# Designs tried in a protein design run: peptides against a protein of PDB entry 3HUF. Part 74

Target 1, 320 residues: chain A of PDB entry 3HUF
Amino acid sequence: MWIIEAEGDILKGKSRILFPGTYIVGRNVSDDSSHIQVISKSISKRHARFTILTPSEKDYFTGGPCEFEVKDLDTKFGTKVNEKVVGQNGDSYKEKDLKIQLGKCPFTINAYWRSMCIQFDNPEMLSQWASNLNLLGIPTGLRDSDATTHFVMNRQAGSSITVGTMYAFLKKTVIIDDSYLQYLSTVKESVIEDASLMPDALECFKNIIKNNDQFPSSPEDCINSLEGFSCAMLNTSSESHHLLELLGLRISTFMSLGDIDKELISKTDFVVLNNAVYDSEKISFPEGIFCLTIEQLWKIIIERNSRELISKEIERLKYA

## One batch from the design tools (peptide; made by RFdiffusion4, then SolubleMPNN)

Design b2_p15_5_s3
Fold by OpenDDE base, seed 3:
Structure b2_p15_5_s3 (fold): chain B 320 residues (1-320), chain A 15 residues (1-15)
Amino acid sequence: as target 1 above (320 residues)
Amino acid sequence: EEKEKEKEKLLEEDK
């Protein structure tokens, strides 16, 4: 999201979130959803127009800012952004930091981009929330992204957490729920006066982790916890592969269970399967190798003695 | 900061 602050008292010492939309900036406007009052004798009554675009699909993958357009409203002294005079037709900016000078005012408006990108685990939830979140200047998507800052966990009572949720947790992404999204939808009016009134996602995350026994206390408890072990996985999802890498596993990939030969078995401590393959192929598992699902692996990893537990299961199947 | 505020007081209104 875009946040503005100003030097001196020209924004009355307040910070403000700018959501996608159009703002008239000037000395003789009243602060509301479409106006920004600036207090200086050197600023025109109506000085500039700021337009913030909704996030693009590219912004979800890059963590880039919503496009920021500035137009001078035919003022005597003009408008500058990053020491450059704004063109007569206005200019658009994709920089994360903007120093905006209105006329001859010695104090600048500082706009900065706070990155927030929300990944959804469920396409139905994305379809429900994407429009509202985009109107907050928040990029949204389903696919994994290095720019992802938040992850929406689908609360199904009594279900195991998904691979996406596990991976989001290990990546130190802030896990949130629908209650946080509802809260975000209500803040538009309150954050006009004070950007600090933005709801803290970390509090939501802490509450989710505290109240769910499927999470360890921290990602650090699981990251590299299986260093030195080797696994084979079916080449099904990039997220599953990345999850296993974060556990410190050496990973071999195969295309079918039939590709698991004696050579692969000799180099592999266990085989990781998705639930569908595990359930369908359980009768055809190769002898002498430990096969488990990611969810079964996760249940072992969250235990304090995960390495000992895995070692015992590997030994049990070598001698069975 | 005080010097910059003094400069502002001397500036003409932008029209």
Scores: peptide ipSAE 0.052, ipTM 0.718, DockQ to the pose 0.256
Fold by OpenDDE base, seed 5:
Structure b2_p15_5_s3 (fold): chain B 320 residues (1-320), chain A 15 residues (1-15)
Amino acid sequence: as target 1 above (320 residues)
Amino acid sequence: EEKEKEKEKLLEEDK
């Protein structure tokens, strides 16, 4: 999201979130959803127009800012952004930091981009929330992204957490739920005067972790917890691969259970399967190797004695 | 900051 602050008292010492939309900036406007009052005699009554675009799909993957357009409203002294005079037709900016000078005002408006990218685990929830979040200047998507700051957990009652949720947790993404999204949807008016009134996602995250026994106390409890073990991974997603890497596993990838020969069994501690393959092929599992799903593996790795539990299962099958 | 505010008082008001 874009946040503006200003030097001196020209913004009354307040920070403000700018959501996608159009703002008239000037001395003789009242702060609302489409106006930014700036207090200086050197600033025109209606000085500039700021237009913030909704996030692009690319912004979800890059964590880049929503496009920021500035237009001077035919003022006597013009408008500058990053020491450059704004053109007559306006200029668009993708820089994360903008120093906006209105006329000859000695104080600048400082606009900065606070990165927030929300990944959804569930396409239905994305479909429900994407429009509203995009109108807040928040990029949204389903796919894994290095720019992801927040992850929306699916709240299906009585189900295990998804691989996406597991991976989001281990990569230290802030896990949130629909309650946080609801709260975000209500803040548009309250944050006009004070950007600090933006709800803290960390509180939501702490509550989720506290209230769900499927999470360890910290990602650090699981990261590299299986260092020194080797697995074969069959018919799993890239996200599943990354999850297993974060556990410290050496991974061999295969397309079929038929690819598991005696040589591979000798070098592999266990096989990780997706749920569909695990359920369909239980009868055809190779002898002498431990096969499990990621969800079954997760139940082991969240235990304090995870390495001992895995070792016992491996040993049980070596002597069978 | 005070010096900048003093300079601002010397600037012509924009329209």
Scores: peptide ipSAE 0.049, ipTM 0.717, DockQ to the pose 0.263
Fold by OpenDDE base, seed 4:
Structure b2_p15_5_s3 (fold): chain B 320 residues (1-320), chain A 15 residues (1-15)
Amino acid sequence: as target 1 above (320 residues)
Amino acid sequence: EEKEKEKEKLLEEDK
């Protein structure tokens, strides 16, 4: 999300969020959803136009800012961005930090990109919220991205947390819910004059963790908790693999349960299966190996004695 | 800061 601040009280000492849209910037405009008043004698009545584009799909993966266009409105002294004069037709910027100088004003408007990129666990929730969030200048998507800052947990899942949620938690992504998204949608107008009114997602996250027994107190309780153990998994989602890596597991992959030979069993402490395979093939599990789902594994790893619990199950099945 | 404000006072209004 773009935030502007300014030196010398030219923005009245306030920070403002700029959502995707067009803004007329000048001395003789009134602050609203399309105007930014700048208080300086050296600034034109209508000095510049800022246009912020909606986020692109690329922005979701890169964590790049929404494109920021600046056009000078044929002012006497022009407009500069990062000490460069804005071209006659306007210029577009993808830098995360912009120093905007209006005319000869000694004070600059500082625009900075606050990283906010929201991953969704399911396409239905994305479909519901993406348009509104994009209008806030927030990139959204389904796939894992190194740029993701927030992860939407669906509250209506009276079921176990998903692998995506587990992985998001271990990655230290801020887990949020629909209540936070609703709040973001409602504050859009109120943050025009005060960017500090943007809700803190960390409070939402703390409340989710506190109220859900499926989460440990911190990701650190689980990260590398299974160091020294080895697992085998079906070639499933990349998220499942990355989740197991974050647990500190050595991972072998196989294509079918039939590929689990004596050699693999000798090197593997347990086999991780998806729910469908686990339920369909329970009868055909290899003897002498501990098979479990990621969900079952998660229930173990959130326990304080996770290593002992897993060790006991491994021993029970190796000596049976 | 005072010098910058003083500089601003000397600037003609932009159009």
Scores: peptide ipSAE 0.057, ipTM 0.721, DockQ to the pose 0.261
Fold by OpenDDE base, seed 2:
Structure b2_p15_5_s3 (fold): chain B 320 residues (1-320), chain A 15 residues (1-15)
Amino acid sequence: as target 1 above (320 residues)
Amino acid sequence: EEKEKEKEKLLEEDK
């Protein structure tokens, strides 16, 4: 989201969030959802127009800011952004930091981008929330992104957490739920005057972890916890592969159970299967290898003695 | 800060 602050108390010592929309900036306007009052004798009654665009799909992958447009309203002394005079038709900016000078005012308005990018675990939740979040200037999507700051888990009562949720946890993404999204939908008016009133997602995350026994106490308890072990996996999802890498596993991939030869078995401690293959092919598992689902592996990983537990399961099948 | 406030007092109003 865009936040503005100013020097010399010209914004009355307040920070303000600028959501997507249009703002008239000047000395003789009243602060509201479409106006920003700036208190200086050197600023025009109506000095500039700020326009914040909604996030693009590219912004979701890059963590870039919503486009910021500045137009001078035919003032005597003009408007500058980053020491450059704004053109007569206005200019658009994609920089994360903008120094805006209105006329001869000795104080600048500082606009800065606070990165917030929300990944959704399923398309239904994205479809429900994306429009509202985009109107807050928050990029949203389904695919994994290096720019992702928050992850929305699907809470189905009594269901296991998804591989996406497991991976989001291990990569230290802030996991949130629909309750946090509902709260975000209500704050739009309250944060106009005070940007500090934005709800803390870390509190939501702490509550999710505290109230769900499917999570360890921290990602650090699981990261590299299986270092030194080797697995083979069915080449089905990138998220599953990245999850197993974060556990410190050496990973081999195969396309079918028939591709698991004696050589692969000799180098592999266990095989990770998806639920569909595990349920359908349980009778046809290769002899002499421990096969489990990623959800079964996760149940072992969240235990404090995960290395001992996995070793016992491997040994049990070697002597059976 | 005082010098900047003093500069602001001397600025002509922008139209």
Scores: peptide ipSAE 0.052, ipTM 0.720, DockQ to the pose 0.265

Design b2_p15_5_s4
Fold by OpenDDE base, seed 2:
Structure b2_p15_5_s4 (fold): chain B 320 residues (1-320), chain A 15 residues (1-15)
Amino acid sequence: as target 1 above (320 residues)
Amino acid sequence: SKKEEEEKKLLKEDE
């Protein structure tokens, strides 16, 4: 989201969030959803127009800012952005930091981009929330990206957490839920007056972890917890692969159970299957190897003695 | 501050 602050109390010492939309900036405007009052005699009554665009799909993957347009309203002394005079037709900016000078005012308006990119676990939740979040200047998507800051957990009552949620947790992404999204939808008016009133997603995250026994106390308890073990992965997602890598596992990927020979079994501690293969192929599992799902593995990983638990299961099947 | 003095000076020049 874009946040503005200013030097010399010309914004009355307040920071303000600028959502996608158009703002008239000047001395003789009243603060509202489309106007920014600036307190200086050195600026025009109506001095500039700021226009913030909605986020692009590219912004979700890059963490880039919503496009910021500045137009001077034919003022005597013009408008500058980053010490450059704004062109007659206005200019557009994609920099994360903008120093805006209105006329001869010695105090600048500082605009800065605070990155927030929200990943959704399923397309239904994305379809429900994307429009509202985009109107807040928040990029949204389904796929993991390096710019992802938050992950929306789908709360199905009584269901295990998804592989996406497990991976988001280990990647140290802030996990949020629909309650946080509902809260974000209500703050739009209050944050115009004070940007500090934006809700802290970390509080939501702490509450999710505290109230759900399917999470360990920290990602650090699980990262590299299975270092030194090896697994074979069958018919799993890319997220499952990345999850197993974060556990410190050596991974071999296969397309079918028939690809697992005696040599591979001798070098592999266990086999990870998706739920569909695990349920359909239980009768045809390779002899002498421990087979489990990601969800079954996660239940072991969240325990403090995860290495000992896995070792016991491996030993039990070697002597059976 | 030096900037406040500059703003006061600019205000006197525009009168």
Scores: peptide ipSAE 0.071, ipTM 0.770, DockQ to the pose 0.144
Fold by OpenDDE base, seed 4:
Structure b2_p15_5_s4 (fold): chain B 320 residues (1-320), chain A 15 residues (1-15)
Amino acid sequence: as target 1 above (320 residues)
Amino acid sequence: SKKEEEEKKLLKEDE
């Protein structure tokens, strides 16, 4: 989201969130969803137009800002952005920090991009929320991205957390739920005058983790917790692979259960399978190897004695 | 502040 602040109290000492949309900026406008009052005698009645575009798909992956367009409204002294005069037709900016000077005003408006990219685990929830979140200037998507700051967990009571949720947790992404998204939708008008009224996602996250026994106390409890162990997995999902890497596992990949030979077994402590393969082929698992699902692995990992539990299971099968 | 003085000066020049 774009946030503006200003020097010299020209924005009344307030920080304001700028959502995607068009804003007339000037001395003689009234603050609302489409106007930004700037209190300076050196600023024109209607000085500039700010236009913030909705986030692009690229912005979700890069964490780049929504495009910020500035147009001078034919003022005597013009408008500058980052010490450069805005062109006659307006200019567009993708920098995360904009120093906006209106005319000869010695006080600048500072616009900065607050990174917020929301990943969804469920495509249905994405479809439900994406439009509203994009109208807040929040990029949204399904795929993992290094730019993701938040992850929406689906509130299915009694369901196991997904691999995506597990991975998001280990990546230290702020896990949020639909309640937080609903809250974001309600504060849109209130944050016009005060950007500090934006709800804190970290509190939501803490509450989710505290109230759900499927999470360890911290990602640090799980990260590298299986260092020194080796696993094999089906080449299925990148998220599953990355999850296992974050556990500190050495990972071998195979294409089918038939590829699990004596050599692979000798180098591998356990095999990670997807639920479908595990359920269909559990009768035909290779002898002498510990096979489990990611969800079963996760249940072990969240235990304080995860290493001992896995070691015990590996030993049981090696000597069987 | 120095900036406020500069603003006051600029405003007087534009009057």
Scores: peptide ipSAE 0.074, ipTM 0.775, DockQ to the pose 0.135
Fold by OpenDDE base, seed 5:
Structure b2_p15_5_s4 (fold): chain B 320 residues (1-320), chain A 15 residues (1-15)
Amino acid sequence: as target 1 above (320 residues)
Amino acid sequence: SKKEEEEKKLLKEDE
């Protein structure tokens, strides 16, 4: 999201979130959803127009800012952004930091981009929330992204957490739920005068972890917890691969259960399968190898004695 | 501050 602050008292010492939309900036406007009052005698009554675009798909992957357009409203002394005069037709900016000078005012408005990028685990929830979140200047998507700051957990009562949720947790993404999204949708008016009134996602995250026994106390409890073990996995999910890497596993990939030969078995402690293959192929599992799902692995990983538990399962099948 | 002095100067030049 874009946040503006200003030097001196020209913004009354307040920070403001700028959501996608159009703002008239000037001395003789009242603060609302489309106006920014700037208190200086050196600033025109109506000085500039700020236009913030909704996030692009690219912004979801890069964590880049929503496009920020500045237009001078035919003022005597113009408008500058980053010491450059704004062109007659307006200019668009993709820099994360903008120093905006209105006329000859020695105090500048500082706009900065605070990255918030929300990944959804569920396409239905994305479809439900994407429009509202985009109107807050928040990029949204389904795929893993290095720019992802938040992850929406689907709360299905009694279901195991998804691989996406597991991976989001281990990569230290802030896990949120629909309650946080609902709260975000209500604060748009309250944050006009004070950007600090934005709801804290970390509090939501803490509550999710505290109330769900499927999470370890911290990601650090699981990261590299299986260092020294080797697994083989079906080459079906990049997210599953990244999850297993974060556990410290050496990973071999195969395309089918038929590719699990004696050589692979000799180098592998266990095989990780997706739920569909595990359920359909239980009868055809190779002898002498421990096969499990990611969800079954996760149930072991969250235990304090995870290494001992896995070792016992490996030994049980090696001597059977 | 230096900036406040500059603003006061500008205001006097526009009067």
Scores: peptide ipSAE 0.073, ipTM 0.774, DockQ to the pose 0.134
Fold by OpenDDE base, seed 3:
Structure b2_p15_5_s4 (fold): chain B 320 residues (1-320), chain A 15 residues (1-15)
Amino acid sequence: as target 1 above (320 residues)
Amino acid sequence: SKKEEEEKKLLKEDE
């Protein structure tokens, strides 16, 4: 989201969130959803127009800002952004930091991009929320992205957390739920006057972790917890691979259970499967190999003695 | 500050 603040008292000492939309900026306007009052005698009654675009699909992957357009409203002394005069037709900016000078005012408006990029675990929830979140200047998507700051956990009562949720947790993404998204939608008007009124997602995250026994206390409890072990996995999910990597595992990939030969067995401590393959093929598992699902692995990983538990399971099958 | 002096100067020019 874009946040503006200003030097001196020209914004009344307040920070403001600018959502996607158009704003008239000037001395003789009233603060609302489409106007920004700036208090200085050196600023025109109507000085500039700011237009913030909705997030692009690219912004979801890059964590780039919503495009910020500035147009001078034919003022005597013009408008500058980052010490450059705004062109006659307006200019567009993708920089994360904008220093905006209105006319000869020695106090500048500082606009900065606060990164917020929300990944969804399922397409149905994305379809439900994407439009509203994009109107808040928040890029959204399904695929893993290095720019992802938040992850929406799908709450199915009594179900295990998904691989996506596990991975989001380990990569230190802030896990949120639909209740937080609903809350975000309600504050749009209140944050016009004070950007500090934006809900803290970390509080939502803390509550999710506290109230769910499927999470360890910290990602650091699990990261590299299986360092030195080797696994094989079916090459089906990028998130699953990245999850196992964050556990510190050496990973071999295979395309089918038939590719699990004696050589692979000799180099592998255990095989990780998805639920569908595990349930369908469990009768065909190679002898002498410990096979488990990612969800079964996760249940071991969240235990304090995870390394001992894994070692014990590996040994049990070698002597069976 | 230098900026406060500059603003004070602008205010005097508008008087």
Scores: peptide ipSAE 0.069, ipTM 0.773, DockQ to the pose 0.142

Design b2_p15_6_s1 (from b2_p15_6, 5 letters changed)
Fold by OpenDDE base, seed 2:
Structure b2_p15_6_s1 (fold): chain B 320 residues (1-320), chain A 15 residues (1-15)
Amino acid sequence: as target 1 above (320 residues)
Amino acid sequence: SEDDELAKIENAEEK
């Protein structure tokens, strides 16, 4: 989101969040959802217009800012952004830091972009929340992104956490839920005057982890915990592959159970299958190899003695 | 004074 601050108390010593929308900036306006009062004698009654666009699809993948448009309102001394005079028709900016000078005011308005990108685990939740979050200037999507800061966990009572949730946790993404999104949607008016009133997602995350026994204490407990082991997986999802990589596994891929030959078995400690293949093919598993699901693997990984547990399961099948 | 220049700017924007 965009945040503005200013020197010399021209913004009354307050930080303000700017959501997507249009703002008239000047000395003789009242602070509201579409106006920013600036207290300086050298600033026009109505000095500039700020327009912040909704996030683009590209912004979700790059973590780039919502486009920031500045227009001077035909003032005597003009407006500058990053020491450059704003053009007569206005200019658009994609920089993460903007120094805005209004007329001859010796104090600048500093606009900075705080990155927040929310990934959703399922399309239904995205469809429900994306519009509201985009109106807050928050990029949203389904696909993994290096710009992702938050991940929305779907609360299904009595179900295992998804592979997406497991991977988000290991990537140190802040996991949030629908309760956080609901709270975030209600604070839009209260944060106009005080940007510090933005909900702390880390507190929500800590509460999720504390109240769900399916999470380890930290991502660091699981990252590289299976270093030195080798697995084979059915080429079904990229997220599953990346999850297994973060565990420190050497990974071989296959297209069908029939591709698991004696050579692959000799180099592989265990085979990771999706639930559908595991349930349908459990009678036809290759002899002498340990097969498990990602969910079964996760239950082992969250234990402090995960390496010993996996070693025991591998040994049981070699001697059976 | 700087205040007199600011006052001139203020009076120039009120016109």
Scores: peptide ipSAE 0.053, ipTM 0.713, DockQ to the pose 0.055
Fold by OpenDDE base, seed 3:
Structure b2_p15_6_s1 (fold): chain B 320 residues (1-320), chain A 15 residues (1-15)
Amino acid sequence: as target 1 above (320 residues)
Amino acid sequence: SEDDELAKIENAEEK
């Protein structure tokens, strides 16, 4: 989201969130959803137009800002952004930090981008929320991205957390739920005057972890917890691979259970399978190797003695 | 002072 603040009390000492939309900036406007009052005699009654675009798909992957357009409203002294005069037709900016000078005002409006990118675990929830979140200047998507800051957990009562949720947790993404999304949808008016009133997703995250025994106390409890162990996995998902990497596992990949030969078994402590393969092919598992699902592995990982537990299971199946 | 420069700037645009 874009946040503006200013020197010299020209914004009345307030910070403001700018959502996607158009704003008239000037001395003789009233603060509302489409106007930004600036208090200086050196600023025109209507001085500039700010237009913030909705996030692009690229912004979801890069964590880049919503495009910020500035147009001078034919003022005597013009408008500058980052010491450069704004062109007659306006200019567009993708920098994360903008110093906006209105006319000869000695104080600048500082605009900065606070990155927030929300990943969804399923397409249905994305379809429900994407439009509203994009109107807040929040990029949304389904795929893993290094730019993702938040992850929407699906509340399925009585089900294990998804691999996506597990991975989001371990990569220290803030896990949120539908209640937080609903709250975000209602804050537009309240944050106009005070950007600090933006809801803290960390509170939602803390509550999710506290109320769900499927989470460890911290990601750090699980990261590299299986260092020194080796696994083989079916090459099915990138998230599953990345999850296992974060556990500190050495990973070998295979394309089918038939590719699990004696060589692979000799260097592998256990095999990680998806639920569908585990359930359908459990009768065909190679002898002398421990096979488990990611969800079964997760249940071991969240235990305090995870290394001892997995070692016991490996030993049990070597002698079975 | 910064205030004196401000005052000069402010007085220039009110014309």
Scores: peptide ipSAE 0.032, ipTM 0.670, DockQ to the pose 0.085
Fold by OpenDDE base, seed 5:
Structure b2_p15_6_s1 (fold): chain B 320 residues (1-320), chain A 15 residues (1-15)
Amino acid sequence: as target 1 above (320 residues)
Amino acid sequence: SEDDELAKIENAEEK
């Protein structure tokens, strides 16, 4: 989201969030969803127009800012952004930091981009929330991205957490829920005068972890916890592969259970399967190898003695 | 002073 602050108290000592939309900036406007009052004698009554675009799909993957357009409203002394005069037709900016000078005002409006990119685990939840979040200037998507700051878990009562949620947790992404999204949807009015009223996602995250026994105490308890073990994985999901890498596993990939030969068994401690393959093929598993789902692996990995538990299962099947 | 120059700039009222 864009946040503005200003030097010399020209914004009344307050910061505010600028959501996607159009703002008239000037001395003789009242602060609302479409106006930014700036208190200086050197600025025009209506000095500039700021237009913030909704996030692009690219912004979700890059964590880049919503495009920021500035137009001078035919003022006597013009408008500058980063010491450059704004063109007569206005200019658009993709920089994360903008110093906006209105006329001859000695104090600048400082606009900065605070990255918030929300990944959804569930397409239905994305469909429900994407429009509202995009109107807050928050990029949203389903795919894993290095720019993701937050992850919305699917809360299905009695269901295991998804691979996406597991991976988000290990990546130290802030896991959030629908309650936080609802709170975000209400902030538009409250943050006009004070950007500090933005809800804390870390509190939501702490509450999720505290109230769900499917999470370990910290990501650090799981990261590299299986270092020295080797697995084979059915090549079905990149997220599953990345999750297993974060556990410190050496990973081999195969395309079919029929590809699990004596050579693969000799170098592999266990085989990781998706639920569909596990359920359909459980009768035809190769002898002498430990096969499990990623959800079953997760149930082991969250235990404090995960290495011992896995070792016992490996030994049980090697000597059976 | 730098403050006096700032004050002079601030008093340049835009109409």
Scores: peptide ipSAE 0.050, ipTM 0.702, DockQ to the pose 0.040
Fold by OpenDDE base, seed 1:
Structure b2_p15_6_s1 (fold): chain B 320 residues (1-320), chain A 15 residues (1-15)
Amino acid sequence: as target 1 above (320 residues)
Amino acid sequence: SEDDELAKIENAEEK
């Protein structure tokens, strides 16, 4: 989201969130959803127009800002952004930090981009929320991104957490739910005058984790917890691979169960399978190797003695 | 004062 603050109390000492939309900026406007009052004698009654675009798909992957357009409203002294005079037709900016000078005002409006990118675990929830979140200047998507800051957990009652949720947790992404999204949608008007009124996603996350026994106490309890072990995985998902890497596993990939030869068995402690392959091929598993699903692995990983538990299962199957 | 110069600037924008 874009946040503005200003020097010299020209914004009344308040930080403001700018959502996608158009704002008239000037001395003689009233603060609302489309106006920003700036109190300085050197600023025109109507000085500039700010236009913030909705996020692009690229912004979801890069964590880049919504495009910020500035237009001078034909003022005597013009408008500058980052010490450069705004062109007659307006200029667009993709920098994360903008110093906006209105006329000869000695104090600048500082606009900065606070990255918030929300990944969804399922397409249905994305379809429901994407439009509303984009209108808040929040990029949204389904695929993992290095720019992802938040992850929407699908709350299906009585179901195990998804691989996406597991990975989001280990990646230290803030896990949120639909209740947080609902709250975000309601605060749009209340945060106009005070950006600090933005809901704390970390509090929501803490509550989710506290109330769900499928999570360990912290990501740090699981990260590299299986260092020194080796696994083989069916080459089906990048997310599953990254999850296993975060556990500290050495990973070999295979394309079919038939590729699990004596050589692979000799260097592998266990095989990780997806649920579909595990359920369909359980009767045809190679002898002498421990096969499990990611969900079964997760149930072991969340235990304090995860290494001992895995070692015990590996030994049990070597001597069976 | 800076305020007086600013006031002169303001009065010059309203003209």
Scores: peptide ipSAE 0.039, ipTM 0.701, DockQ to the pose 0.057

